# Peptides against a protein of PDB entry 1EMU, part 20

Target 1, 132 residues: chain A of PDB entry 1EMU
Amino acid sequence: PPYLKWAESLHSLLDDQDGISLFRTFLKQEGCADLLDFWFACTGFRKLEPCDSNEEKRLKLARAIYRKYILDNNGIVSRQTKPATKSFIKGCIMKQLIDPAMFDQAQTEIQATMEENTYPSFLKSDIYLEYT

## One batch from the design tools (peptide; made by RFdiffusion4, then SolubleMPNN)

Design b1_p11_8_s2 (from b1_p11_8, 3 letters changed)
Fold by OpenDDE base, seed 5:
Order: structure tokens, then sequence, then C-alpha cells
Structure b1_p11_8_s2 (fold): chain B 132 residues (1-132), chain A 11 residues (1-11)
């Protein structure tokens, strides 16, 4: 069943709507749902190919992601991303050079945080175990 | 998709 695949990899969990729902609920209870939301924001942003017609929209979206997750020093995403990574993103925003991959390194660092901490904890949680 | 939902909430 799908829930067994969720225990095999974080990737499998995030490819399943039910898995995502349960994991997000768990993260909310732990006060760290922003990790997952940021991860998905990065994925979605990268899929938006740049063109003349969506340039302003992409810039607006990049700024929103930056302000919500990177700029706030009290936020969990900001605390779990390296200074050089945050500085790079800030630079892209300030220069208005909005490459689809501008959040890739930050996403990688947040994914590592989930892999090392919240994902293993989720697999030991009542939410997951009661689902099985 | 969940990605779209997250992005829409940011705009």
Amino acid sequence: as target 1 above (132 residues)
Amino acid sequence: SIEDEILEELL
C-alpha cells in the first residue's frame, strides 16, 4: 500500500496527495509547516518558464517567496538555510534576475532538514502510525 | 496541484 512507500523515501511521500496531507498536518502540529510549503513553492516556481508575458508575475512571486520564508530571521526556513544561500536569493531579487532555478539551493537545504528531522519524526508519529 | 495552491496563496 502507498503508506509503505512513504516510509521508503520522502520523495514517495511527497508524490502522494494523502501522504502530503498527513505530513503537512504533522508539520503544523510541530510548528514547522513552512518547510513543506516552501519546498512546494520552490518546485512550483521552477516550473514557471520565463517569458515576456509572465516576467512581472514571476518577479512578484519570487519576492513573495523571499519575503515570507527567507527574509524573516525568526522563520524556520530562514534558520535552516545557509547565509550564502539567502544572500544569493536576495541578490537575485534586488537585481531582478529571476532565474527559474534561483531557489534550488535553498530547496535542497530545506529538503535535507526534512530528511534529517521532521520526516523521520513523522514516521514515528501517531498520525502516520494510526493511518497504517 | 498542491504547488499551484501554495503559489496562489502567495500572490
Scores: peptide ipSAE 0.692, ipTM 0.962, DockQ to the pose 0.853
Fold by OpenDDE base, seed 4:
Structure b1_p11_8_s2 (fold): chain B 132 residues (1-132), chain A 11 residues (1-11)
Amino acid sequence: as target 1 above (132 residues)
Amino acid sequence: SIEDEILEELL
């Protein structure tokens, strides 16, 4: 069943709508839902291929992601991303060089955070265990 | 998708 796959990898969990829902609920209870939201934001952003028609939208979106998750020093995403990574993103924003991959390193770092902490905890949570 | 939902919320 899908829930067994969720325990095999975070990737499997994030590929399943039910898994995402449960995991996000868990993260909200832990006060760290921004980790997952940021991760998906990065994925979604990367899928937006640059073109003349969406350049402004992409810039606005990049700025929004930056402001919400990176710039906020009190946010969990900011705390779990390296200063150099945040500086790079800031630089992209300031220069208005909005490469689809500009958040990749940050996403990787946040993914690692989830892999190391929240994902294992989720698998031990009542939410997950009661689902199984 | 959840991605789209999150992105839309940001804008």
Scores: peptide ipSAE 0.692, ipTM 0.962, DockQ to the pose 0.852
Fold by OpenDDE base, seed 3:
Structure b1_p11_8_s2 (fold): chain B 132 residues (1-132), chain A 11 residues (1-11)
Amino acid sequence: as target 1 above (132 residues)
Amino acid sequence: SIEDEILEELL
């Protein structure tokens, strides 16, 4: 069943709608749902191919991601991303150079955080175990 | 998709 695949890799978990739902619920209880939300925001942002018609939308979205997750020093995402990574993103925003890959490094770092901490904890959680 | 939902909430 799918829940067994979720335990094999974070990738498998994040490719499954039910897996995402349970994992996000767990993260909310742990006060760190922003990790997953940021991860998906980065993925969604990267999928928006730049063109003249969506330039303003992409800029607004990049700014929103930056303000919510990177600029907030009290946020879990900010605390789990390296200063150099955050500085790079800030630079992109300030210069209005909005490359689809501008959040890639930050996403990688947050993914590593989930892999090392929240994902293993999820597999030990009542939410996951009760589902199995 | 969850991606769309998250992005929509940001805008």
Scores: peptide ipSAE 0.687, ipTM 0.962, DockQ to the pose 0.855
Fold by OpenDDE base, seed 1:
Structure b1_p11_8_s2 (fold): chain B 132 residues (1-132), chain A 11 residues (1-11)
Amino acid sequence: as target 1 above (132 residues)
Amino acid sequence: SIEDEILEELL
């Protein structure tokens, strides 16, 4: 069953709607749902290829991601991303250089955080174990 | 998709 694949890799968990739902519920209880939300925001943002018709939308979206997750010093995403990574993103926003890959390094760092902490904890959680 | 929902909420 799919829940066994979830225990094999974080990627398998994040490719499954049921897995995402359970994992997000767990993260909310742990006060760190922003890790997952940011990860998906980065994925969605990268899929938006730049063109004349979506330039303003992409800029607004980049600013929103930056303000919500990077600029907030009290946020878990900000705490789990390196200063140089945050500075790079800030620079992109200030210069209005909005490359689809501008959040890639931050996403990688947040993914590592999940891999090392919240994902293993999820597999030991009552939420996951009761589902199995 | 979950990506779309998250991005829409940000806008």
Scores: peptide ipSAE 0.693, ipTM 0.963, DockQ to the pose 0.918

Design b1_p11_8_s3 (from b1_p11_8, 5 letters changed)
Fold by OpenDDE base, seed 4:
Structure b1_p11_8_s3 (fold): chain B 132 residues (1-132), chain A 11 residues (1-11)
Amino acid sequence: as target 1 above (132 residues)
Amino acid sequence: SIEEEILEKLL
């Protein structure tokens, strides 16, 4: 069953709508749902192919992601991303150089945070165990 | 998709 695959890798968990839902619920209870939301925001952003018609939208999105997750020093994402990574993103925003991959390093760092902390905890949580 | 929903919520 899918829940067994979820225990095999975070990737498998995040590829499953039910898995995502349960994991997000868990993260929300832990006060760190922004980790997952940011991760998906980065993925979604990267999928937006730059073109003349979406340039302004991409810039607005990048700014929004930056303001919500990176700039907020009290946020879990900000706390779990390295200063150099945040500085790079800030630079992209300021220069309006909005490369699809501009959040990749931050996403990697947040993914590592989930892999090392929240994902293992999720697999030990009542939410997951009761589902199995 | 969840990605699109999250992005749309940001705007």
Scores: peptide ipSAE 0.709, ipTM 0.965, DockQ to the pose 0.843
Fold by OpenDDE base, seed 5:
Structure b1_p11_8_s3 (fold): chain B 132 residues (1-132), chain A 11 residues (1-11)
Amino acid sequence: as target 1 above (132 residues)
Amino acid sequence: SIEEEILEKLL
């Protein structure tokens, strides 16, 4: 069943809508749902290929992601991303150089945080275990 | 998609 695959890798969990739902519920209880939301925001942003027609939209999105997750020093995403990574993102925003991959390093760092902390905890949680 | 939903909420 799918829930067994979820225990094999975070990737498998995030490829399953039911898995995502349960994991997000768990993260909300832990006060760290922003980790997952940011991760998906980065993925979605990267999929938006730049063109003349969507340039302003992409800039607005990048600014929104930056302000919500990176700029907030009290936020978990900000605390779990390296200063150099945050500075790079800030630079892109200020220069209005919005490359699809501008959040890649931050996403990688947040993914590592989930892999090392929240994902293992999820697999030990009542939410997951009761589902199995 | 979940990604699109997240992005839409940011705008």
Scores: peptide ipSAE 0.705, ipTM 0.965, DockQ to the pose 0.842
Fold by OpenDDE base, seed 2:
Structure b1_p11_8_s3 (fold): chain B 132 residues (1-132), chain A 11 residues (1-11)
Amino acid sequence: as target 1 above (132 residues)
Amino acid sequence: SIEEEILEKLL
């Protein structure tokens, strides 16, 4: 069953709608749902290919991601990203250089945080175990 | 997609 695949890799969990739902519920209870939301925001942002028609939208999205997750010093995403990574993103925003890959390093760091902490904890949680 | 939903909530 799919839930067994979820225990094999975070990738398998994030490829399954039911898995995502349960994992997000767990993260909300732990006060760190922003980790997952930011990860998906980065993925979605990278998929937006730059063109004349979406330039303004991409800039607005980049600013929104920055303000919500990076600029918030009390947020878990900010605490789990390196200062150099955050300063790079800030620089992109200030210079309005909005490359599709501008959040890649931050996404990598947040993914590592999930892999090392919240994902293993999820597999030991009542939410996951009761589902199985 | 979940990505689209998250991005839409940001705007």
Scores: peptide ipSAE 0.706, ipTM 0.965, DockQ to the pose 0.847
Fold by OpenDDE base, seed 1:
Structure b1_p11_8_s3 (fold): chain B 132 residues (1-132), chain A 11 residues (1-11)
Amino acid sequence: as target 1 above (132 residues)
Amino acid sequence: SIEEEILEKLL
């Protein structure tokens, strides 16, 4: 069943709508749902290839992601991303150089945080175990 | 998709 695949890799968990739902519920209880939301925001943003028709929208989205997750010093995403990574993103925003890959390093760092902490904890949680 | 929903909420 799918829940066994979820225990094999974080990727398998994030590819399953039911898995995402349960994991997000767990993260909310732990006060760190922003980790997952940011990860998906980065994925979605990278899929938006730049063109004349979406330039303004992409800039607005980049600014929004930056303000919500990177600039907020009290946020878990900000705490779990390296200063150089945050500085690079800030630079992109200030220079209005909005490359689809501008959040890739931050996404990688947040993914590592989930892999090392929240994902293993989820597999030991009542939420996951009761589902199985 | 979940990505689209999250991005839409940011706008």
Scores: peptide ipSAE 0.704, ipTM 0.965, DockQ to the pose 0.846

Design b1_p11_8_s4 (from b1_p11_8, 4 letters changed)
Fold by OpenDDE base, seed 2:
Structure b1_p11_8_s4 (fold): chain B 132 residues (1-132), chain A 11 residues (1-11)
Amino acid sequence: as target 1 above (132 residues)
Amino acid sequence: SIEDEILEKLL
């Protein structure tokens, strides 16, 4: 069953709608759902191919991601990203250099946080165990 | 997709 694959790989968990739903519920209870939301926001943002027609939208999205997750010093994403990474993103926003990959390093750091902390905890949680 | 939902909520 799919839930067994979730225990073998975070990637497998994030490729499954049911897995995502349960994991997000767990993260919300732990006060760190922003980790997952930011990760998906970065993925979605990177998929947007730059063109004349979506330049304004991409800039608005980049600013929104920055203000929601990076600029908030009390947020879990901000606390789990390195200062140099946050400074780079700020620089991109200020210069309006909105490359599709501008959040890649931050996404990598947040993914590592999930791999090392919240994902293992999820597999030990009542939410996951009761589902199985 | 979940990406689309998250991005739309940001705007």
Scores: peptide ipSAE 0.698, ipTM 0.964, DockQ to the pose 0.849
Fold by OpenDDE base, seed 1:
Structure b1_p11_8_s4 (fold): chain B 132 residues (1-132), chain A 11 residues (1-11)
Amino acid sequence: as target 1 above (132 residues)
Amino acid sequence: SIEDEILEKLL
């Protein structure tokens, strides 16, 4: 069953709608839901290829991601991303250089945080174990 | 998709 694949890799968990739902519920209880939301925001943002028709939308979206997750010093995403990574993103926003890959390093760092902490904890959680 | 839902909330 799919829940066994979830225990094999974080990627398998994040490719499954049921897995995402359970994992997000767990993260919310741990006060870490922003990790997952940011990860998906980065994925979605990268899929938006720049063109004349979506330039303003992409800029607004980049600003929103920056303000919500990077600029907030009290947020878990901000705490789990390196200063140099946050500075780079800030620079992109200030210069209005909105490359689809501008959040890639931050996403990688947040993914590592999940891999090392919240994902293993999820597999030991009552939420996951009761589902199995 | 979950990506779309999250991005829509940001706009």
Scores: peptide ipSAE 0.698, ipTM 0.964, DockQ to the pose 0.917
Fold by OpenDDE base, seed 3:
Structure b1_p11_8_s4 (fold): chain B 132 residues (1-132), chain A 11 residues (1-11)
Amino acid sequence: as target 1 above (132 residues)
Amino acid sequence: SIEDEILEKLL
């Protein structure tokens, strides 16, 4: 069943709607749902191929992601991303150079955080175990 | 998609 695949890799978990739902519920209880939300925001942002018609939208989204997750020093995402990574993103925003890959490094760092901490904890959680 | 939902909330 799918829940067994979720335990094999974070990738498998994040490719499954039910898995995502349970994982997000767990993260919310742990006060760190922003990790997952940021990860998906980065994925969604990267999928928006730049063109003249969506330039303003992409800039607005980039700014929103930056303000919500990177600029907030009290946020879990900010605390789990490296200063150099955050500075790079800030630079992109300030210069209005909005490359689809501008959040890639931050996403990688947050993914590593989930892999090392929240994902293993999820597999030990009542939420996951009760589902199995 | 989940990505769409999250991005929509940001706008």
Scores: peptide ipSAE 0.699, ipTM 0.965, DockQ to the pose 0.853
Fold by OpenDDE base, seed 5:
Structure b1_p11_8_s4 (fold): chain B 132 residues (1-132), chain A 11 residues (1-11)
Amino acid sequence: as target 1 above (132 residues)
Amino acid sequence: SIEDEILEKLL
């Protein structure tokens, strides 16, 4: 069943709508749902190919991601991303150079945080175990 | 998609 695949990899969990829902619920209870939301925001942003017609929209979206997750020093995403990574993103925003991959390093660092901490904890949680 | 939903909430 799908829930067994969720225990095999974080990737499998995040490819399943039910898995995502349960994991997000768990993260909310732990006060760290922003990790997952940021991860998906990065994925979605990268899929938006730049063109003349969506340039302003992409810039607006990049700024929103930056302000919500990177700029806030009290936020979990900001605390779990390296200074050099945050500085790079800030630079892209300030220069208005909005490459689809501008959040890739930050996403990688947040994914590592989930892999090492919240994902293992989720697999030991009542939410997951009661689902099985 | 979940990605679209997240992005839409940011705009």
Scores: peptide ipSAE 0.699, ipTM 0.964, DockQ to the pose 0.848

## One batch from the design tools (peptide; made by RFdiffusion4, then SolubleMPNN)

Design b1_p12_1_s1 (from b1_p12_1 with R10L K12E)
Fold by OpenDDE base, seed 1:
Structure b1_p12_1_s1 (fold): chain B 132 residues (1-132), chain A 12 residues (1-12)
Amino acid sequence: as target 1 above (132 residues)
Amino acid sequence: DELLQEAIELGE
């Protein structure tokens, strides 16, 4: 069943809508839902290929992601991303060079945080265990 | 933020 695959990899969990829903509920209880929201925001952003018609929208979205998750020094995403990564993103925003891959390193670092902490905790949580 | 919400949903 799908819930057993969720325990095999974070990738399997994040590819399943039911898995995402349960994991988000767990993260909200832990006060760290921003980790997952940021991860998905980065994926959504990368799906928007640069073109004349979406240039302004992509810039606005990049700025929104930056202000919400990177600039907030008290936020969990900011605390779990490296200074050089945040500096690079800031540079892209300031230069208005909005490459689809500009958040890739930050997404990787947040994914590692989830892999090492919240994902294992989720598999031990009442939310997951009661679902099984 | 509507743009963020749209991006999150697009990523899922």
Scores: peptide ipSAE 0.798, ipTM 0.968, DockQ to the pose 0.967
Fold by OpenDDE base, seed 2:
Structure b1_p12_1_s1 (fold): chain B 132 residues (1-132), chain A 12 residues (1-12)
Amino acid sequence: as target 1 above (132 residues)
Amino acid sequence: DELLQEAIELGE
């Protein structure tokens, strides 16, 4: 069943809508839901191919991601991303150089945080165990 | 933020 695949890899969990729902619920209880939302926001942003028709939208979205997750020094995403990574993103925003890959390093760092902490904890949680 | 929510859903 799918829930067994979720225990084998974070990737399998995040590829399943039911898995995402349960994991998000768990993260909200832990005050860490922004980790997952940021991860998906980065993926969504990268899917937007640069073109004349979406240039302004992409810039606005990049700014929104930056303001919500990177600029907030008290936020979990900001605390779990390296200063050099945050500085690079700030630079892209200031220069209006909005490459589809501009959040890749930050996404990688947040993914590592989930792999090392919240994902293992989720597999030990009542939410997951009661689902199985 | 509506734009952020759209991006999150697009990523899922």
Scores: peptide ipSAE 0.799, ipTM 0.968, DockQ to the pose 0.971
Fold by OpenDDE base, seed 4:
Structure b1_p12_1_s1 (fold): chain B 132 residues (1-132), chain A 12 residues (1-12)
Amino acid sequence: as target 1 above (132 residues)
Amino acid sequence: DELLQEAIELGE
């Protein structure tokens, strides 16, 4: 069953709508749902291929991601991303150089945070164990 | 933020 695959890799968990739902519920209880939302926001952003028709939309979205997750020093995403990574993103925003990959390093760092902390904890949680 | 929510859903 899918829930067994969830225990084998975070990737499998994030590829499953039921898995995402349960994991998000867990993260909300832990006060760190922003980790997952940021991760998906980065993926969604990267899916937007640059073109003349979506330039404004992409810039606006990049700024929204930056303001909510990177700029907020009290946020968990900001605390779990390296200063150099945040500086790079800020630079992209300021220069309006909005490359689809501009959040890749930050996404990688947040993914590592989940892999090492919240994901293992989820597998030990009542939410996951009761689902099995 | 509607735009942000749309991006999250697109990523899922």
Scores: peptide ipSAE 0.798, ipTM 0.968, DockQ to the pose 0.973
Fold by OpenDDE base, seed 3:
Structure b1_p12_1_s1 (fold): chain B 132 residues (1-132), chain A 12 residues (1-12)
Amino acid sequence: as target 1 above (132 residues)
Amino acid sequence: DELLQEAIELGE
C-alpha cells in the first residue's frame, strides 16, 4: 500500500495527496507546517514560466513568499535557511529579478530540515501509525 | 495569501 512507500522516502510521501494531507496535519500539530507550505510554494512558483502575461503575478508571488517565510525572523523557515540564501532572495526581490529558480536553494535547505527532523518524526507519529 | 495558497496547490 502507498503508506509503505511513504516510509521509504520523503519524495514518495510528497508525491501522494493522502500522504501530503497526513504530513501537513502532523506538522500543524508540531507548529512547523510552514516548512511544507514553503516547499510546495517554491515548487508552484517554479512551475510558472516567465512570460509577458504572468510577469506581474510572478513578482507578486515572489514578494509574498519572501514576506511570509524569509523576512519573518521568528518564522521556522527563516530560522532554517542560511543567511546567504535569504540575502540572495532579498536581492532578487529588491532588484525585481525574478528567476524561476530563485527559491531553489532555500527549498533545498528546507527539504533537508524535513528529511532530518520532521519526516522521521512523522513516521513515528500516532497520525501515521494509526493510518497504517 | 491567496496567491500563496494557489502556489502551494500548484506545487502539490
Scores: peptide ipSAE 0.796, ipTM 0.967, DockQ to the pose 0.963

Design b1_p12_1_s2 (from b1_p12_1 with Q5E R10L)
Fold by OpenDDE base, seed 1:
Structure b1_p12_1_s2 (fold): chain B 132 residues (1-132), chain A 12 residues (1-12)
Amino acid sequence: as target 1 above (132 residues)
Amino acid sequence: DELLEEAIELGK
């Protein structure tokens, strides 16, 4: 069943809508839903290929991601990303050079945080165990 | 934020 595949890898969990829902519920209880929201926001952003028609939208979205998750020094995403990574993102925003890959390193670092902490905890949580 | 919500859903 799908819930057993969720325990095999974070990738399997994030590829399943039911898995995402349960994992996000768990993260909200832990006060760290921003980790998952940021991860998906980065993926969504990367799917928007640069073109004349979406240039302004992509810039606005990049700024929104930056302001909500990177600029907030008290936020969990900011605390779990490297200073050099945050500096690079800031530079892209300031220069208005909005490459689809500009959040890739930050997304990787947040993914590592989930892999090492919240994902294992989720598999031991009442939410997951009661679902099984 | 509507833009963020849209991006999150697009990422799923």
Scores: peptide ipSAE 0.798, ipTM 0.968, DockQ to the pose 0.932
Fold by OpenDDE base, seed 2:
Structure b1_p12_1_s2 (fold): chain B 132 residues (1-132), chain A 12 residues (1-12)
Amino acid sequence: as target 1 above (132 residues)
Amino acid sequence: DELLEEAIELGK
C-alpha cells in the first residue's frame, strides 16, 4: 500500500496527495507547515517558464515567497536556510533577476531539514501510525 | 496570499 512507500522515501510521500495531506497536518501541529508550503511554492515557481506574458506574475510571486518565508527572521524557513542563501535570494529580488532556479538552493536546504527532522518524526507520529 | 496558494498547488 502507498503508506509503506511513504516510509521508504520523502519523495514517495510528497508524490502522493494523501501523503501530503497527512504530512502537512502533522507539520501544522508542530508549527512547521511553512517548510512544506515553501518547498511546494519553490517547485511551483520553477514550473513557470519565463516569457513576456508571465514576467510580472513571476516577479510578484518571487517577492511573495521572499517576504513570507525568507525575510521573516522568526520563521522556520528563515531559521533553516543559510545566510548566504538568503542573501542571494534578496539580491535576485533587488536586481529583479528572476531566474527559475533562484530558490533551488533554499529548497534543497529546507528539504534536508525535513529529511533529517520532521519526516522521521512524522513516521513515528500518531497521525501516520493510526493511518496504517 | 492567493498568489502563494496558487504556486503551492502548482508545485504539487
Scores: peptide ipSAE 0.798, ipTM 0.968, DockQ to the pose 0.935
Fold by OpenDDE base, seed 4:
Structure b1_p12_1_s2 (fold): chain B 132 residues (1-132), chain A 12 residues (1-12)
Amino acid sequence: as target 1 above (132 residues)
Amino acid sequence: DELLEEAIELGK
């Protein structure tokens, strides 16, 4: 069953709608749902291919991601991203250089945080264990 | 934020 694959890799968990739902519920209880939301937001952002018709939309989205997750020093995403990474993102926003890959390093760092902390904890959680 | 919500869903 799919839940067994979830225990094998975070990737498998995040490729499953049920897995995502359960994991996000767990993260909300832990006060760190922003980790997952940011991760998906970065993926969604990267999927938007730059073109004349979506330039404004991409800029607005980049700014929204930046303001909510990077700029907020009290947020868990900000605390789990390196200063150099945040500075790079800020630079992109200020210069309006909105490359599809501009959040890649931050996404990688947040993914590592999940891999090392929240994902293992999820597999030990009542939410996951009761689902099995 | 509707824009963020849309991006999150697109990322899934």
Scores: peptide ipSAE 0.798, ipTM 0.968, DockQ to the pose 0.936
Fold by OpenDDE base, seed 3:
Structure b1_p12_1_s2 (fold): chain B 132 residues (1-132), chain A 12 residues (1-12)
Amino acid sequence: as target 1 above (132 residues)
Amino acid sequence: DELLEEAIELGK
């Protein structure tokens, strides 16, 4: 069943809508749902290919991601990303240079945080174990 | 935010 694949890799978990739902529920209870939301927001942002019709939307979205997750020093995403990474993102926002890959490094760092901490904890959680 | 919610869903 799919839940066994979820235990094999975070990638398998994040490729499954049911897995995502359970994992997010767990993260929310742990006060760190922003990690997953940010990760998906970055992926969604990257999928928006630059063009004349979506340039303004991409800028607004980049600003929203920045303000919600990067600028907030008390947020878990901000605390789990490196200063140089946050500085780079800030620079992109200030210069209005909105490359589809501008959040890639931050996404990688947050993914590492999930891999090392919240994902293993999820597999030991009552939410996951009761689902199995 | 609506934009963030849309981006999250697009990312899935």
Scores: peptide ipSAE 0.798, ipTM 0.968, DockQ to the pose 0.931

